# Peptides against a protein of PDB entry 9IZ0, part 256

Target 1, 345 residues: chain A of PDB entry 9IZ0
Amino acid sequence: ITCLGSNGHTYKQLVKGGNDDLRQDAVMEQVFEQVNGFLRSYRKTSQRNLSMRTYKVIPLALKTGVIEWVQDTIPLGEYLDSAHKVYHPKEWSLSTCRKLIAEKQMEDLETRLKVYDLVCRHYRPVFRHFFLESYADPVQWFTTQTNYARSTAVASVLGHVLGLGDRHGQNILIDKTSGEVIHIDLGIAFEQGKKLPVPECVPFRLTRDVVDGMGITGVEGVFRRCMEFTLETLRREEDSLLSVLEVLRYDPLFSWLISPLRRMKKQKMQLENFNQPESGNITTDASRDPKIQRNNVSGESEAERAILKVRQKLSSTLSVEASVGELIRIAQDPSYLALMFCGWS

## One batch from the design tools (peptide; made by RFdiffusion4, then SolubleMPNN)

Design b2_p24_4_s4 (from b2_p24_4, 9 letters changed)
Fold by OpenDDE base, seed 4:
Structure b2_p24_4_s4 (fold): chain B 345 residues (1-345), chain A 24 residues (1-24)
Amino acid sequence: as target 1 above (345 residues)
Amino acid sequence: KELELAEEAAKKEAAPATLRPTYP
């Protein structure tokens, strides 16, 4: 839909209907707006315009809402699939890579590492080409690549701290004008990604293509430094951040747990992407809405556990540099990436 | 092994990739 604002500007908006509860997205966007306040207040982050890119989410009902249409964006995964076909037309397709990883999902780590390495050799990074294709001016190229590395650093720290899951290439938009990343579909937070059928084992998405977009310095340039400044800011504002999360503890609209429905939907989408033949007898008796009395007691314990994990991630036991160094190491570790749904790109 | 995986992969490329639903 297109709405006329009180300022006389027209705003394109997406009306989303379906089984996805936009309330969690709206709440996470509010947390990001508060964190953006902290990033603006601190000199090291404000001088670099560090922010989590946000979009407006207005839940209208349990299954409907309005989302701000982010213009001039492309899903990272859509760009990468298209660019890979152009730059590496003799390499394997994304479907072939997915299938090989899926077929070895139940194998040992050594076998999964060998298949991951094989896929990596037949599916090379291309994301650097986004900046080279989109920006003929060297200053614009450098600026947008810098903005990409900055925004990815903020999203990586914040995504780790808040335990954002489901960070696949279709849930990460690239702004074609600024080079900034925009994270969408925020319905998996507080490490609930570890409860997916393919568990998320990395703190954030730092795949080969995500690194290729950072240019010649990779993670050792703007990205690492901006992660350090972001984590330093979040550690300083720990009490403020925890206070924001404590408000969410009592929000009846927020789900600290991945819903069974969302888990099943993600499971189905993962299985469909694996081209697993329908092994019969998933009785989709979706007709039993068990009146599971939401024992309010279980939600409170999970909220407390989530907040405790956030506090632990903000711990000053390690230096900012050591903490960021370990996060970058884990996020790039083949032993974790080989376990992911799409760890190669 | 790598060749067998590559040949098996190439034979399997004919299956339509079910794209994850993009966020609309």
Scores: peptide ipSAE 0.009, ipTM 0.388, DockQ to the pose 0.017
Fold by OpenDDE base, seed 1:
Structure b2_p24_4_s4 (fold): chain B 345 residues (1-345), chain A 24 residues (1-24)
Amino acid sequence: as target 1 above (345 residues)
Amino acid sequence: KELELAEEAAKKEAAPATLRPTYP
């Protein structure tokens, strides 16, 4: 929809309807705004303008709301599919790569690693070209690539700490002007991604293309340092962050648990969207939700467990550098990446 | 063997989609 603002400007907005609880997105965006407050208050993060890019979500009903249209963005996955066809026209298609990974999904780790390595050899990273194509000026190129690495670092730390799942290439937007990442569809949080039919086993998305976008230094430049500063800020503001999450414990509208039906649907819809050619009508008729009696007692216990896991991730038991080092290692480890859903790569 | 068959199958599916000339 297009809305006329009280300022006389016209704003494009997305009306989302269906089975998505936009209240979860709205709540998670509120958490990100609070974290952005902490990042602005802390010298090391403020000096680098570190922030999680947010978007406005207005829930109108249980399953319907208005989402801010993030202008001048492209889904990471859409760019990568298009760019890969241009730069590597002799390599495998994304569909072929996904098929091979999916066919071996039930096999042992050794077999899945061999398939993942094979796919990696026939599907090379291209995301560096986003910056080279979009920014002819060397200063703009360097600035936008730096903004990308910074934004990705913040999102990676927050994604880990909050246990944000479903971080496939369609749920990550790239701002064409700033190079920043915008995370969308926040409906999988607090490690509920581990409860998907194919469990998520990485702390955040750090695929080869995500790294290729960081340029020559990869993770060892701006990205690592900005992860460290972000984690240092979150550890400092632990009590403030936990207090924000405690408010959500008492929100009767917040769902700490993904329903079993929603778990099955998310990864199925990902598979189905890969098999349909270009018909831009996502009308998933979601008309049969059996009344799952929310045992409030089970939700409260899961909220408590979620908050405890956030606290554990903010623990000072390891240095910031050691913690970030381990997160980067795990997020890039082929033994974890080969276990991910075929739509992740 | 299965990986070689998968690689050959993938090579056959990776046959260039003939760019249908979009007529002007």
Scores: peptide ipSAE 0.011, ipTM 0.422, DockQ to the pose 0.014
Fold by OpenDDE base, seed 3:
Structure b2_p24_4_s4 (fold): chain B 345 residues (1-345), chain A 24 residues (1-24)
Amino acid sequence: as target 1 above (345 residues)
Amino acid sequence: KELELAEEAAKKEAAPATLRPTYP
């Protein structure tokens, strides 16, 4: 829809209805706005304009809401599929890679690592070309690539701390004007992705293409340093961040448990991405509403456990540099990436 | 150019926070 704002400007908005609970997305966006306040308060982060890119979400009812239409964006996965066909037309298709990983999903780690390596050899990174194609001016190219590395670093630290898990390429938008990343569909938080049939095992997405977009220094430049500054800020603001999360513990609208419907939708998206070639509007007719009585005791115990995990991730037991180094190592480890739905790109 | 810009970025990101200009 297009809405006229009180300022006289027209805004394009996406109305979602049917199966999407936007309350979790709206709450996560509010947490990001608070974190952006912390990032603006500290010199090391404010001097770099470090922020999590946010979008406006207005939940209207259960499974209904309005989302800001983020202009001038492209899904990372859409760009990567298109660019891979252009730059590597003799390599395997994304569907071939997905099929081979799927066929070995139930095999041992050694077999899955062999298949992951085989896929990686036949599907090379291309995301560096986004910046080379989009920006003819060297200063604009450098600025946008730097903005990408910075925004990815902030999103990676927040993704780890808040337990967003693996963000597949359709849930990451690239702003074509700034090079910044926008994370959408925040329906899996506080490590709820570890409860999926294909568990999310990485702290954040740091695949070969995510790294290729950082340019020649890869993770060993702007990205690592911006992760360190972001984590340093979050450790300093631990009590403030935990106080924000404690308010959500008592919010009856917030669900600390993944809804069975959201779990089934994520499962179905994981399974359908294995079995379908290109292009189909998912009209899911889901006519079963089981009135699950929320035992308040189970939700409160999961909220407490989630807050305890956030506190543990903000622990100063390791240096900021050591903690960031370990996160980068784990996020790039083939033994985790080979277990993911799409760890090769 | 890419290498020089990447090295300059890495130097700017490695520099002490007190000496870092505000990024525009």
Scores: peptide ipSAE 0.024, ipTM 0.419, DockQ to the pose 0.012; fails the geometry check
Fold by OpenDDE base, seed 5:
Structure b2_p24_4_s4 (fold): chain B 345 residues (1-345), chain A 24 residues (1-24)
Amino acid sequence: as target 1 above (345 residues)
Amino acid sequence: KELELAEEAAKKEAAPATLRPTYP
């Protein structure tokens, strides 16, 4: 839809309807705005303009709402699919790579590692080209690549701490003007990604293309340092962050659990992506309402568990540098990446 | 054998996607 603002400007907005609960997205965006307050207040993060990019989510009902259309963006996955075809036309298609990983989804780790390595050899990273092709001015190129590495670092720390799941390439937008990342579809949080049919084993998305976009230094530079400063800020503001999450614990509308319907939808999408190329019309008429009795008793215990996990991730038992080092290691480890859903690579 | 089939499938899909210019 297009709305006329009180300022006389027209704004595009996405109306999302069906089975998606936008309340989770709206709550996560509120948490990100609070964290952005902490990042602005702390000298090491404010001097670098570190922020989680946010977007407006307006829930209209349990399964309908309006989402801000983030202008001048492209989905990371859309760019990468297009760029791989241009820069590596002799390599395997994304569909072939996904198929090979998916065919071995039930196999042992050794078999999955061999397939993952094979796919990696036939599907090379291209995301550096986003900056090279989009920005002819060297200063703009350097600035946007730096902004990308910074925003990815913030999103990686927050994604880990809040346990964000479902970070596939369509749920990560790139701002074409700033180079910043915008994370969308936040409805899998607090480690609920581990409860998916294919469990999420990595703390955040740090695939080869995500690293290639950081330029020649990869993770060893702006990204690592900005992760460290972000984690240092979140550890400093632990009590403030936990207080925000405790308020959400008592929100009767907030679900700390992935709904069985959302789990089934993700399972179905995982199975359908086995058989069809991405045609962007998700009209699934699933008018069968199973009366799942909400046992209210399970929500409070899972909220407490989620908050305890956030506290554990903010623990000062390890240095910031050691904690970030381990997160970067795990997020890039083939033994974890080979276990991910075929659409993760 | 599965590897050779995947390489042959990849060679068949590597037919040049002619960028048709979308007219204005």
Scores: peptide ipSAE 0.006, ipTM 0.360, DockQ to the pose 0.014

Design b2_p24_5_s1 (from b2_p24_5, 14 letters changed)
Fold by OpenDDE base, seed 2:
Structure b2_p24_5_s1 (fold): chain B 345 residues (1-345), chain A 24 residues (1-24)
Amino acid sequence: as target 1 above (345 residues)
Amino acid sequence: DLLKELEEKLTPTIARFLYEVLKE
């Protein structure tokens, strides 16, 4: 839809209808705006203009809403698929890599590590080329790559603390003007990604291509330092952040659990990536509604458990530097990445 | 040599710019 604003400007908006609960996205965007308030108030983060890039979400009903059209963006996964074909035309296709990882999904860790290493050798990082292609001016190139590293650092800390799941390359947009990352489809939060058919084992997405976009310093430059300042700000504002999350505890329409519909949609998307389209008439026998045992784990008990996990992630038991160091280590660990749906790029 | 490694991975103009920025 294109809306005419009261200012006479036309704004493109995406009306999303169907099974996507936009209320979950709108709530997470409100949490990000509060966190952006903390980042603006704290000197170390404010001086670096650290923010989680947000977009407008207006929920109209349980399954209907309006999303702001983010102009001048591209999905990370769309860029990477195109760039790999250009820069590495002799390497394996993304479909070949997905197939090999998928075929070994039920195998032991040793077998999965061998296949992951094999895929990594035949599918090299290319994301540095996004910045090199888009910005001919060295100052603009350096600025946008720096903005990418900063934005990724904020999103990584906040994504870990809030337990954001489903951080695949189609749910991460790159702003072509600023180099900032925009996280979309926020309906998997509070570690509910661990309940997916392929459990999420990393705290945030820090794959080889995500690191390649940071330039020659990789994680040891702007990224690490901006993660540290972001985590320091969130630890300082722990009570404020927990107070924002406590408001959600009393929202009867907020789900602290993964939506069964989103889980089924992800299971279907994961299974459809395993099956090449053999044209077989899968008669959708819609009849077996699995009686999802409403384990009456009161929504209150799951909210309390989620808030407790946020508090644990903000604990000062380890230094900011030690905590960030461990998060970066785990996020890059092949033993975790080999278990992911797409840990190689 | 850092400059040579930069020139292999980057455009010559960007490699030189980065080498100057990393020297400070």
Scores: peptide ipSAE 0.034, ipTM 0.649, DockQ to the pose 0.013
Fold by OpenDDE base, seed 1:
Structure b2_p24_5_s1 (fold): chain B 345 residues (1-345), chain A 24 residues (1-24)
Amino acid sequence: as target 1 above (345 residues)
Amino acid sequence: DLLKELEEKLTPTIARFLYEVLKE
């Protein structure tokens, strides 16, 4: 919809309805605004204008709300599918790559690694072309690629710390004006992505195309340094960040767990994207709630466990450099990427 | 040669610009 503001300007808004609670997105955007406050207050991050790009979310009811329409953006996955057809017209289609990965989903790690390597050889990175095509001026190109690497670094640290899930190419927008990333659909947080039918094994998305967009230095340039400064800021502001999360512990509308409905919806979307014929006997036998023995090991609430896990990720046991080095290693490890829904691009 | 590696990956104008920035 288009709304007329009190200032006389028109704003495009997305009215979202469905089964997902927009309160989850609104809460995560509020956490990002608090983190942006910390990034502005710390010299090393403020000097680089480091921020998580945010958008306005107004929940109107449990399942409906208004989302700010981010102008001049494109989904990363939409750009990559289009660009790959242009630059590599003789390589495999995205659908072929998806099919091969899905056919081997139940196989051992060795078989999955062989298929992942095969897919990678037939689906090469193209995301560098976004910057090369969009910016003819070298200074604009360099500035925009730098903004991309910076924003990706902030989003990677925050995505890890807050345990953001479902970071596929349709949930990551690229701002065509600034080159910054905008993360959307924030309703899978606090490591609930590990409970998906395809468990998330990486701390954040650092696939070959995400790295190709960083230019010739890849992760070893602006990206690594900006991850380090962001993590240093979050460690400094640990108590402030934890205090924001403790307020959410008392919000009766905030869900620390993925809803069974959202989990089922994500499972259906994964199956539909693979053109697996409806084996009609997905008996929604709601009776096989797998007793995931909630090992109530500690009688702690799921909120307490989530907050404890955030604290553990902010631990100063390792240096900032060592912690970032390990995160970058894990996020690029073929043994994890081969297990992902789309780890090759 | 850094310039030649840049020219293989980038447009000649961007390759030259980056070479000037990265040689310092």
Scores: peptide ipSAE 0.037, ipTM 0.681, DockQ to the pose 0.012
Fold by OpenDDE base, seed 4:
Structure b2_p24_5_s1 (fold): chain B 345 residues (1-345), chain A 24 residues (1-24)
Amino acid sequence: as target 1 above (345 residues)
Amino acid sequence: DLLKELEEKLTPTIARFLYEVLKE
């Protein structure tokens, strides 16, 4: 839909209806706005204009709402597929890479690492070209690449702390004007991504192309320092952040667990993305996966566990630098990336 | 030579700009 604002400007909005619970997205956006308040209050983050990019989500009913259409964006995965065909036309297609990873999904780690390395050698990073193509002026190029590294650092810390899952290249938008990242489809939070058919094994997305977009310094410099300042701010505001999450504990409409329907939808989407034929035995009977023990854990006990995990991630037991260093290491570890749905780009 | 490495990876104009920024 297109809405006329009270300011006389027209805004495009996406109406989602049906099975997508927009309340989870709206709640995560509210958490991000509060975190943006903390980032504005702290000198080290405020001086760098560190923020999580947000978009407006208005839930209208249990399964219906309006989302702001983020203009002038492209999905990271869409850019990477297009750019890879231009810069590396002799390398493998994304479909070939997906197929090889899928064929080895049930194999041991050693076999999966060999296939991941093989895919990486035939699908080289290209995301640096986004900045080189889009910004001919050196100052604009440097500014937008810096904005990308800053926004990616904030999103990486928040994504880890809140346990955001399903961070594939279609759920990360790039703002073509600012170079900033915008995370969408926030319905997999509090480590529920570990319950997907292909589990989320990394704290955030820091694949080779995500790093290539940071320029010649990669993760060193702007990205690392901005992660450190963001984590330092969140540790300082731990009680404030936990108080926000505690309000959600008592919301009977907030799901701390991935819904069976959302799990099935993501499972189907993963199978489609691997070009696997529909094995007709996706029985809608969510009761028969023996690992879905419906522990009759009250929604309250799941919320409590989620809040405890957030507190644990904000622990000051390690320095900010040591904690960020370990997160960067794990997020780039081939032993984790080889297990991911798309860990090579 | 940092400038040569930058010129191999970037346009000569961006490489020179970045070299001056990284030298500070």
Scores: peptide ipSAE 0.037, ipTM 0.704, DockQ to the pose 0.012
Fold by OpenDDE base, seed 5:
Structure b2_p24_5_s1 (fold): chain B 345 residues (1-345), chain A 24 residues (1-24)
Amino acid sequence: as target 1 above (345 residues)
Amino acid sequence: DLLKELEEKLTPTIARFLYEVLKE
């Protein structure tokens, strides 16, 4: 929809209807706004303008709401698919790569690593070209690439700490003006991505294309340093962050668990992308609306476990540098990326 | 060496700019 604001400006807004819980997105955006408050409070983070990019989510009903249309954005996955066809027209298609990874999904790690390596050799990174094409001025190029690395660092730390899942290229927008990342569809949090049909095994998305966008320094430049400053800030504000999450513990409408319906929807979307005409009439008899009695008792125990996991991730047992170093290592480890739905780009 | 590596990966204008920024 297009809304005329009281200021005379026209705002595009996305009315999202369907099975997606926009309340969960709205709650996670509120958590990000609080974290942005913490990032502004400390000199090390404020001097670098470190923030999680937020967008306005107005839940209208349990499954319907208005999302701010983030203008001048593109989904990372849309850019990468288009750019890969331009820069590497002789390499494999995204569909071919997806098919090969899926055909080996049930195989051992060694077989999956071999297929992942094969896919990586036939699907090279291109995301550096986003910045090179979009910004003719060197200062603008450097500024936007720096903003990308900074915003990706914040989103990576915060995404790990909050256990954000479903971080595929369609759920990560790039702001064409600033180069900043905008994470959308926040309905998989607190490590519920591990419960997907293809479990998420990485702490955040740090694929080869995500790294290629950081330019020549890759992860060892602005990105690592900004992750360290972000994690340092979140450790200092641990009690404040946990207090924000405790408010959610008592929200009877907040879902600490992935819904079976969302899991099935993700499974279906994964299968449809493989064009296997297997005529398995999974007549999802839509008539079984299981009255998922949200047993409130199970919700509290999951909330408590989620908060304990956040506390564990903020533990000062390791230095900030050691913790960030390990997160970066795991997020780039082929042994984890080979297990992902799309770990190669 | 750094300037040549930058010129291989970047436009000559961006490579020179980044070289000056990284030299400081």
Scores: peptide ipSAE 0.035, ipTM 0.659, DockQ to the pose 0.012

